Peptides against a protein of PDB entry 5VVV. Designs and how they scored, part 90

Target 1, 276 residues: chain A of PDB entry 5VVV
Amino acid sequence: FLCGVVEGFYGRPWVMEQRKELFRRLQKWELNTYLYAPKDDYKHRMFWREMYSVEEAEQLMTLISAAREYEIEFIYAISPGLDITFSNPKEVSTLKRKLDQVSQFGCRSFALLFDDIDHNMCAADKEVFSSFAHAQVSITNEIYQYLGEPETFLFCPTEYCGTFCYPNVSQSPYLRTVGEKLLPGIEVLWTGPKVVSKEIPVESIEEVSKIIKRAPVIWDNIHANDYDQKRLFLGPYKGRSTELIPRLKGVLTNPNCEFEANYVAIHTLATWYKSN
Target 2, 276 residues: chain A of PDB entry 5VVV as posed
Amino acid sequence: FLCGVVEGFYGRPWVMEQRKELFRRLQKWELNTYLYAPKDDYKHRMFWREMYSVEEAEQLMTLISAAREYEIEFIYAISPGLDITFSNPKEVSTLKRKLDQVSQFGCRSFALLFDNIDHNMCAADKEVFSSFAHAQVSITNEIYQYLGEPETFLFCPTEYCGTFCYPNVSQSPYLRTVGEKLLPGIEVLWTGPKVVSKEIPVESIEEVSKIIKRAPVIWDNIHANDYDQKRLFLGPYKGRSTELIPRLKGVLTNPNCEFEANYVAIHTLATWYKSN

## One batch from the design tools (peptide; made by RFdiffusion4, then SolubleMPNN)

Design b2_p16_6_s1 (from b2_p16_6, 9 letters changed)
Fold by OpenDDE base, seed 3:
Structure b2_p16_6_s1 (fold): chain B 276 residues (1-276), chain A 16 residues (1-16)
Amino acid sequence: as target 1 above (276 residues)
Amino acid sequence: SKYEEAKKRYFEAALE
């Protein structure tokens, strides 16, 4: 069961010292996972093709080493979906080389994120793939296999919540393709009925699990505030029955952008997790 | 940009 934090917000990424402090807290609270997915880290999303510099590499190596020190699984995410051409073997090779570099930093867990992108494929991809889901699954499976089928590999669908599913969760052709064709060892991220789900009913998890043919990992935006800089979410982790725990592969909270505001959010997630 | 458009869509959906 993956339980911890995803740094998955828009806005200024946390500094290395904050991330190290996070790892200390995660260990102390018996959480086990950190997903590196800061949307405003340029080489994560906007410039995903660009290799890390020597200086950036040193920082990431140090960060990954710190996660290991605190027994936190460091998952490196990349979001190529803004401008990747799925059918172009050069693009696939570029993605492979980027992940090879991160593997050299000591990273062993990875995620491909296709959140917050347009559903339309380019003309070249339309000639090769039957749908956007087919294109995403193809590259995800290939990368997963190329990396030697790492123990933890995550996929974030473009339809990552109930409100993004067309026509709905249970009938989504996109999610059906993901469920049928995504290799079984790849986990699927999900935010619940909404982008920011006040509640995540057990039935909603059963519904999505059926179509994706696996238990999801919750990317939980309950404490996310990047969408409204006037809000701070200081309340407890709530609206999730502990009955979800046996029906999930994990829960990763995407909390407030302000690192110092997240004590209650993360601590109460830990309490929730241990209450099963 | 595609990035800004995507960010906007997320922000709008997050407020629902």
Scores: peptide ipSAE 0.671, ipTM 0.963, DockQ to the pose 0.970
Fold by OpenDDE base, seed 4:
Structure b2_p16_6_s1 (fold): chain B 276 residues (1-276), chain A 16 residues (1-16)
Amino acid sequence: as target 1 above (276 residues)
Amino acid sequence: SKYEEAKKRYFEAALE
């Protein structure tokens, strides 16, 4: 069970010292996972093709080493979906080289994120892939296999919540393709019925699990405030029955952008997790 | 940009 934090918000990423402090807290609270997915880290999303500099590499190596020190699984996410051409072998090779670099930093867990992108494929991809889901699954499977089928590999679908599913969760051709064709060792991220799910009913998890043919990892935006930074979500982790735990592969909270605001959010997630 | 449009869609959906 993956339980911890995803740094997955828009806005100023956390600094390395904050991330290290996070690892200390995660360990102390018996959480086990950090997903590196800061939207505004340029080499994560907008400039995903760009290799890390020597200085950036040293920072990431240090960060990954710190995660290991605190027994936190460091999952490196990349979000190529804004402008990748899935059918272009050069794009695939570029992605491979980027992940090779991160692997050299000591990272062993990875995620491919296709959240917050257009559903439209370019003309070249339409000639090769039957759907956007097919394109995403193809590259995800290839990368997963290329990396030697790491123990933890995550996929974030473009339809990552109920409200983004067309026509709905249970009938989504996109999610059906993901479920059928995504290799079984790859985990699927899900935010619940909504982008920010006040509640995640058990039935909603059963529904999505059926179509994706696996228990999802919750990317939990309950405490996310990037969409309205005038708000701080200081309340406890709630609206998730502990009955979800056996039905999930994990929960990664994407909390407030303000690192200092997240004590209650993360601590109460830990309490929730341990209460099962 | 695609980034900004997608971010906007996320922000709008996050408020629902």
Scores: peptide ipSAE 0.693, ipTM 0.966, DockQ to the pose 0.921
Fold by OpenDDE base, seed 5:
Structure b2_p16_6_s1 (fold): chain B 276 residues (1-276), chain A 16 residues (1-16)
Amino acid sequence: as target 1 above (276 residues)
Amino acid sequence: SKYEEAKKRYFEAALE
């Protein structure tokens, strides 16, 4: 069961010292996972093709080593979906080289994210793939296999919540393709019925699990504030029955952008997790 | 940009 934090917000990423402090707190609270997915880290999303510099490499190696020191699984995410051409072998090769570099930093767990992108494929991709889901699954499976089928590999669908599913969760051709064609060793991220789900009913998890043919990992935006920086979400982790735990592969909270605001959010997640 | 458009869609959906 993956339980911890995803740094997955828009806005200024946390600094390395904050991330190291996070690992210390996660260990103390008996959480086990950190997903590196900061939207405004340029080489994660906007410039995903760009290799890390020598200085950036040193920082990431140090960060990954720190995660290992605190027994936190470090998952490196990349979000190529803004401008990747799935059918272009040069794009696939570029993605492979980027992940090879991160693997050389000592990273062993990875995520490929297709959140917050247009559903429309370019003309070249339409000639090769039957649907957007087929294109995403194809590259995800290829990357997963290329990396030697790592123990932890995550996929974030474009339809990552109930409200983004067309026509709905149970009838989504996109999610059906993901469920049927995504290799079984790849986990699927999900935010619940909404982008920010006040509640995540058990029935909603059963519904999505059926179509994706696996238990999801919750990317939980309950404490996310990137969409409204004048607000801080300081309340406890709630609206999630502990009955969800046996029905999930994990929960990763995407909390407030302000690192210092997240004590209650993360601590109460830990209490929730340990209560089962 | 595609980035800004996507960010906007997320922000709007996050407020629903």
Scores: peptide ipSAE 0.685, ipTM 0.965, DockQ to the pose 0.933
Fold by OpenDDE base, seed 1:
Structure b2_p16_6_s1 (fold): chain B 276 residues (1-276), chain A 16 residues (1-16)
Amino acid sequence: as target 1 above (276 residues)
Amino acid sequence: SKYEEAKKRYFEAALE
């Protein structure tokens, strides 16, 4: 069971010292996972093709080593979906080289994210792939196999919540393709019925699990505040029955942008996890 | 940009 934090918000990323402090807190509270996915990290999303500099490499190596020291699984995410051409072998090779570099930093767990992108493929991709889901699954499976089938590999669908599913969760052709064609060793991220789910009913998890043919990992936006700069979410982790735990592969909370505001959010997640 | 458009869609959906 993956339980911890995803740094997955829009806005100023956390600094390396904050991330190291996070790892110490995660270990102390018996949590085990950190997902690196800051949307405003240029080489994560907008400029995903660009290799890390020597200085950036040193920082990432130090961060990954710190995660290992505290027995926290460090998952590196990349979001190429804004402008990747799936059918172009050069694009695939560029993605492989980027993940090879991160592997050299000592990273062993990875995520490929297709959240918050346009559903339209370019003309070249439409000639090769039957749908957007087929294109995403193809590259994800290829990358997963290329990396030697790492123990932890995550996929974030474009339809990552109930309200984004067309026509709905149980009848989505996109999610059906993901469930049927995504290799079984790849985990699927999900935010619940909504982008920010006030509640995640057990029945809603059973519904999505059926179509994706696996238990999801929750990307939980309950404490996310990137969409409203006037608010801090300081309340406890709630609206998730402990009956969800045996029905999930994990829970990663995407909390407030302000690192110092997240004590209650993370501590109460840990209490929830240990209460089962 | 595609980035800004996507961010806007996320923000709108997060407020629902």
Scores: peptide ipSAE 0.691, ipTM 0.967, DockQ to the pose 0.944

Design b2_p16_6_s2 (from b2_p16_6, 10 letters changed)
Fold by OpenDDE base, seed 4:
Structure b2_p16_6_s2 (fold): chain B 276 residues (1-276), chain A 16 residues (1-16)
Amino acid sequence: as target 1 above (276 residues)
Amino acid sequence: SKYEEAKKKYFEAALK
């Protein structure tokens, strides 16, 4: 069970010292996972093709080493979906080289994120892939296999919540393709019925699990505030029955952008997790 | 940009 934090918000990423402090807190609270997915890290999303500099590499190596020190699984995410051409072998090779670099930093767990992108493929991809889901699954499977099938590999679908599913969760051709063709060792991220799910009913998890053919990892936006910086979410982790735990592969909270605001959010997630 | 448009869609969806 993956339980911890995803740094997955829009806005200023956390500094390395905050991330190290996070790892210390995660360990103390018996959480086990950090997903590095800051939207505004340029080399994560907008400039995903760009290799890390020597200085950036040193920082990431240090961060990954710190995660290991605190027995936190460091998952490196990349979000190529804004402008990748899935059918272009050079793009695939570029993605491989980027992940090779991160592997050299000591990272062993990875994620490919296709959240917050257009559903439309370019003309070249339409000639090769039957659907957008097919394109995403193809590259994800290839990368997963290329990396030697790491123990933890995550996929974030473009339809990552109920409200993004067309026509709905159980009938989504996109999610059906993901479920059928994504290699079984790859986990699927899900935010629940909504982008920000006030509640995640058990039935909703059963529904998505059926179509994706696996228990999802919840990317939990319950405490996310990037969409409204006028608000801080200081309340407890709630609206998730502990009955979800045996039906999930994990829960990663994407909390407030303000690192200092997240004590209650993360601590109460830990309490929730341990209460099962 | 695609980034900004997608971010906007996320923000709009997050508020619902």
Scores: peptide ipSAE 0.692, ipTM 0.967, DockQ to the pose 0.930
Fold by OpenDDE base, seed 3:
Structure b2_p16_6_s2 (fold): chain B 276 residues (1-276), chain A 16 residues (1-16)
Amino acid sequence: as target 1 above (276 residues)
Amino acid sequence: SKYEEAKKKYFEAALK
């Protein structure tokens, strides 16, 4: 069971010292996972093709080493979906080389994210792939196999919550293709019925699990505040029955952008996780 | 940009 934090918000990423402090807290609270997915890290999303510099490489190696020191699984995410051409072998090879570099930093766990992108494929991809889901699954499976089938590999669908599913969760052709064609060792991220789910009913997890043919990992936006800079979410982790735990592969909270505001959010997630 | 458009759509959806 993956339990911890995703740094997955829009806005200023946490500094390396904050991330190290996070790892100390995660260990202390018996949490085990950190997903590196800061949307405003240029080489994560906008410039995903660009290799890390020597200085950036040293920082990431130090961060990954710190995660290992605190027995936290460091998952490196990349979000190529803004401008990747799925059918272009050069794009696939570029993605492989980027992940090879991160592997050299000592990273062993990876995520490929297709959240917050347009649903339309380019003309070249339409000639090769039957749908957007087919294109995403193809590259995800290829990358997963290329990396030697790492123990932890995550996929974030474009339809990552109930409100993004067309026509709905159980009838989504996109999620059906993901469920049928995504290799079984790849985990699927999900935010619940909404982008920010006040509640995640057990029945909603059973519904999505059926179509994706696996238990999801919750990307939990309950404490996310990037969408409204006037809000801070200082309340406890709530609206999730502990009956979800045996039905999930994990829960990763995407908390407030302000690192110092997240004590209650992360601590109460840990209490929730240990209560089952 | 595609990035800013996607960010805006996320923000609008997060408020619902």
Scores: peptide ipSAE 0.665, ipTM 0.963, DockQ to the pose 0.947
Fold by OpenDDE base, seed 1:
Structure b2_p16_6_s2 (fold): chain B 276 residues (1-276), chain A 16 residues (1-16)
Amino acid sequence: as target 1 above (276 residues)
Amino acid sequence: SKYEEAKKKYFEAALK
């Protein structure tokens, strides 16, 4: 069971010292996972093709080593979906080289994210792939196999919550393609019925699990405030029955942008997890 | 940009 934090918000990323302090807190609270997915990290999303500099490499190596020291699984995410051409072998090779570099930093767990992108494929991709889901699954499976089938590999669908599913969760052709064609060793991220789910009913997890043919990992936006920086979410982790735990592969909370605001959010997630 | 448009759509959806 993956339990911890995803740094997955829009806005100023946390500094390396905050991330190291996070790892110490995660270990102390018996949590085990950190997902690196800051949307405003240029080499994560907007400029995903760009290799890390020597200085950036040194920082990432140090961060990954710190995660290992605290027995926290460090998952590196990349979000190529804004402008990747799936059918172009040069684009696939560029993605492989970027993940090879991160592997050299000592990273062993990875995520490929297709959240917050348009569903429209370019003309070249339409000639090769039957749908957007087929294109995403193809590249994800290829990357997963290229990396030697790492123990932890995550996929974030474009339809990552109930309200984004067309026509709905149980009948989505997109999610059906993901469930049927995504390799079984790849985990699927999900935010619940909504982008920010006040509640995640057990029935809603059973519904999505059926179509994706696996238990999801919750990307939990309950404490996310990137969409309204005038507000801090300081309340406890709630609206998730402990009956979800045996029905999930994990829970990663995407909390407030302000690192110092997240004590209650993360501590109460840990209490919830240990209560089962 | 595609990034800003997607960010806007996320923000609008997060408020619902």
Scores: peptide ipSAE 0.695, ipTM 0.967, DockQ to the pose 0.939
Fold by OpenDDE base, seed 5:
Structure b2_p16_6_s2 (fold): chain B 276 residues (1-276), chain A 16 residues (1-16)
Amino acid sequence: as target 1 above (276 residues)
Amino acid sequence: SKYEEAKKKYFEAALK
């Protein structure tokens, strides 16, 4: 069971010292996972093709080493979906080289994220792939196998919540393709019925699990505030029955952008997790 | 940009 934090918000990423402090807190609270997915890290999303500089490499190596020190699984995410051409072997090779670099930093767990992108494929991809889901699954499977089938590999679908599914969760051709064709060792991220789910009913997890043919990892936006800079979400982790725990592969909270605001959010997630 | 458009769509969806 993956339980911890995803740094997955828009806005200024946490500094390395905050991330190290996070790892210490995660260990103390018996949480085990950190997903590195800061949307405003240019080399994560906007410039995903760009290799890390020597200085950036040193920082990431130090961060990954710190995660290991605190027995936190460091998952490196990349979000190529804004402008990748899935059918172009050069793009696939570029993605491989980027993940090779991160592997050299000591990273062993990875994620490919296709959240917050247009559903439309380019003309070249339409000639090769039957659907957007087929394109995403193809590259994800290839990368997963290329990396030697790491123990933890995550996929974030473009339809990552109930409200993004067309026509709905149980009938989504996109999610059906993901479920049927994504290799079984790859985990699927999900935010619940909504982008920000006030509640995640057990029945909603059973529904999505059926179509994706696996228990999801919750990317939980309950405490996310990147969409409303006037608010801080300081309340406890709630609206999730502990009956979800045996039906999930994990829960990663994407909390407030302000690192200092997240004590209650993360601590109460830990209490929730340990209560089952 | 595609980034800003996607960000905007996320923000709008997050408020619902």
Scores: peptide ipSAE 0.689, ipTM 0.967, DockQ to the pose 0.966

Design b2_p16_6_s3 (from b2_p16_6, 9 letters changed)
Fold by OpenDDE base, seed 5:
Structure b2_p16_6_s3 (fold): chain B 276 residues (1-276), chain A 16 residues (1-16)
Amino acid sequence: as target 1 above (276 residues)
Amino acid sequence: SLYEKAKKKYFEAALK
């Protein structure tokens, strides 16, 4: 069971010292996972093709080493979906080289994120792939196998919540393709019925699990505030029955952008997790 | 940009 934090918000990323402090807190609270997915890391999303500089490499190596020190699984995410051409072997090779670089930093766990992108494929991809889901699954499977089938590999679908599913969760051709064709060792991220789910009913997890053919990892936006910078979410982790725990592969909270605001959010997630 | 468009889409969805 993956339990911890995803740094997955839009806005100023946390500094390295905040991330190290996070790892210390995660260990103390018996949480085990950190997903590196800051939207405003240019080399994570907007410039995903660009290799890390020597200085950035040193920082990431230090961060990954710190995660290991605190027995926190460091998952490196990349979000190529804004402008990747899935059918172009050069794009695939570029993605491979980027993940090779991160592997050299000591990273062993990875994520491919296709959140917050348009469903439209370019003309070249339409000639090769039957759907956007087929394109995403193809590259994800190829990368997963290329990396030697790492113990933890995550996939974030474009339809990552109930409200993004067309026509709905149980009938989504996109999620059906993901469920049927994504290799079974790859985990699927999900935010619940909504982008920000006030509640995640057990029935909603059973529904999505059926179509994706696996228990999801919750990317939990309950405490996310990037969409409303005038608000801080300081309340407890709630609206999730502990009956979800045996039905999930994990929960990663995507909390407030302000690192200092997240004590209650993360601590109460830990209490929730240990209460089952 | 594609980035800003995507960000806006997320923000609008997060408020619903």
Scores: peptide ipSAE 0.685, ipTM 0.966, DockQ to the pose 0.967
Fold by OpenDDE base, seed 4:
Structure b2_p16_6_s3 (fold): chain B 276 residues (1-276), chain A 16 residues (1-16)
Amino acid sequence: as target 1 above (276 residues)
Amino acid sequence: SLYEKAKKKYFEAALK
């Protein structure tokens, strides 16, 4: 069971010292996972093709080593979906080289994120892939296999919540393709019925699990505030029955952008997790 | 930009 934090918000990423402090807190609270997915890391999303500099590499190596020190699984995410051409072998090779670099930093867990992108493929991809889901699954499977089938590999679908599913969760051709074609060792991220799910009913998890043919990892936006910088979410982790725990592969909270605001959010997630 | 469109899509959905 993956339980911890995803740094997955839009806005200024946390500094390395905050991330190290996070790892210390995660360990103390018996959480086990950090997903590195800051939307405004340029080399994560906008410039995903660009290799890390020597200085950036040193920082990431240090961060990954710190995660290991605190027995936190460091998952490196990349979000190529804004402008990747899935059918272009050079793009696939570029993605491989980027993940090779991160692997050289000591990272062993990875994620491919296709959140917040358009469902439309370019003309070249339409000639090769039957659907957008097929394109995403193809590259994800290839990368997963290329990396030697790491123990933890995550996929974030474009339809990552109930409201993004067309026509709905149980009938989504996109999620059906993901379920059928994504290799079984790859985990699927999900935010619940909504992007920001006030509640995640058990039935909603059963529904998505059926179509994706696996238990999801919750990317939980309950405490996310990047969409409204006038608000801080200081309340407890709630609206998730502990009955979800045996039906999930994990929960990663994407909390407030303000690192200092997240004590209650993360601590109460830990309490929730341990209450099963 | 594609980034800004993505961000906007998320923000609009997060408020619903």
Scores: peptide ipSAE 0.679, ipTM 0.965, DockQ to the pose 0.958
Fold by OpenDDE base, seed 3:
Structure b2_p16_6_s3 (fold): chain B 276 residues (1-276), chain A 16 residues (1-16)
Amino acid sequence: as target 1 above (276 residues)
Amino acid sequence: SLYEKAKKKYFEAALK
């Protein structure tokens, strides 16, 4: 069971010292996972093709080593979906080389994220793939196999919540293709019925699990404030029955942008997890 | 930009 934090918000990423402090807290609270997915890290999303510099490499190696020191699984995410051409073998090879570099930093767990992109393929991809889901699954499976089938590999669908599913969760052709064709060792991220789910009913997890043919990992936006920084979510982790725990592969909270505001959010997630 | 379009899509959905 993956339980911890995703740094997955829009806005100023946490500094390296904050991330190390996070790892100390995660270990202390018996949580086990950190997903590196800061939207405003340029080489994560906007410039995903660009290799890390020597200085950036040293920082990431130090961060990954710190995660290992605190027994936290460091998952490196990349979001190529803004401008990748799925059918172009040069794009696939570029993605492979980027993940090879991160593997050399000592990273062993990875994620491909296709969140917040247009549900449309370019002309070249339409000639090769039957649907957008087929294109995403193809590259995800290829990368997963290329990396030697790492123990932890995550996929974030474009339809990552109930409100993004067309026509709905149980009838989505996109999620059906993901469920049928995504290799079984690849985990699927999900935010619940909404982008920011006030509640995640057990029945909603049973519904999505059926179509994706696996238990999801929750990307939980309950404490996210990037969409309205006039708000701070200082309340406890709530609206999730502990009956979800045996029906999930994990829960990763995407909390407030302000690192110092997240004590209650992360601590109460840990209490929730240990209450099973 | 594609980035700003994506961010806007998320922000609009997060408020619903």
Scores: peptide ipSAE 0.664, ipTM 0.962, DockQ to the pose 0.957
Fold by OpenDDE base, seed 1:
Structure b2_p16_6_s3 (fold): chain B 276 residues (1-276), chain A 16 residues (1-16)
Amino acid sequence: as target 1 above (276 residues)
Amino acid sequence: SLYEKAKKKYFEAALK
């Protein structure tokens, strides 16, 4: 069971010292996972093709080593979906080289994210792939196998919540393709019925699990404030029955942008997890 | 930009 934090918000990323302090807190609270997915890291999303500089490499190596010191699984995410051409072998090779670099930093767990992108493929991709889901699954499977089938590999679908599913969760052709064709060793991220789910009913997890043919990892936006930085979400982790725990592969909370605001969010997640 | 368009889409959905 993956339990911890995803740094997955829009806005100023946390500094390396904050991330190291996070790892210490995660270990102390018996949590085990950190997902590196900051939207405003240029080399994560906007400029995903760009290799890390020597200085950036040194920082990431140090961060990954710190995660290992605290027995926290460090998962590196990349979001190529804004402008990747799936059918172009040069794009695939560029993605492979980027993940090879991160592997050299000592990273062993990875995520490929297709959140917040348009469903429209270019003409070249339409000639090769039957649908957007087929294109995403193809590259994800290829990357997963290229990396030697790492123990932890995550996929974030474009339809990552109930409200994004067309026509709905149980009948989505996109999610059906993901469930049927995504290799079984790859985990699927999900945010619940909504982008920000006030509640995640057990029945809603059973519904999505059926179509994706696996238990999801929850990307939980309950404490996310990037969409309204006039607010801080300081309340407890709630609206998730402990009956979800045996039905999930994990829970990663995407909390407030302000690192110092997240004590209650993370501590109450840990209490929830240990209560089962 | 594609980034700003994506961000806007997320923000609008997060408020619903």
Scores: peptide ipSAE 0.677, ipTM 0.964, DockQ to the pose 0.965

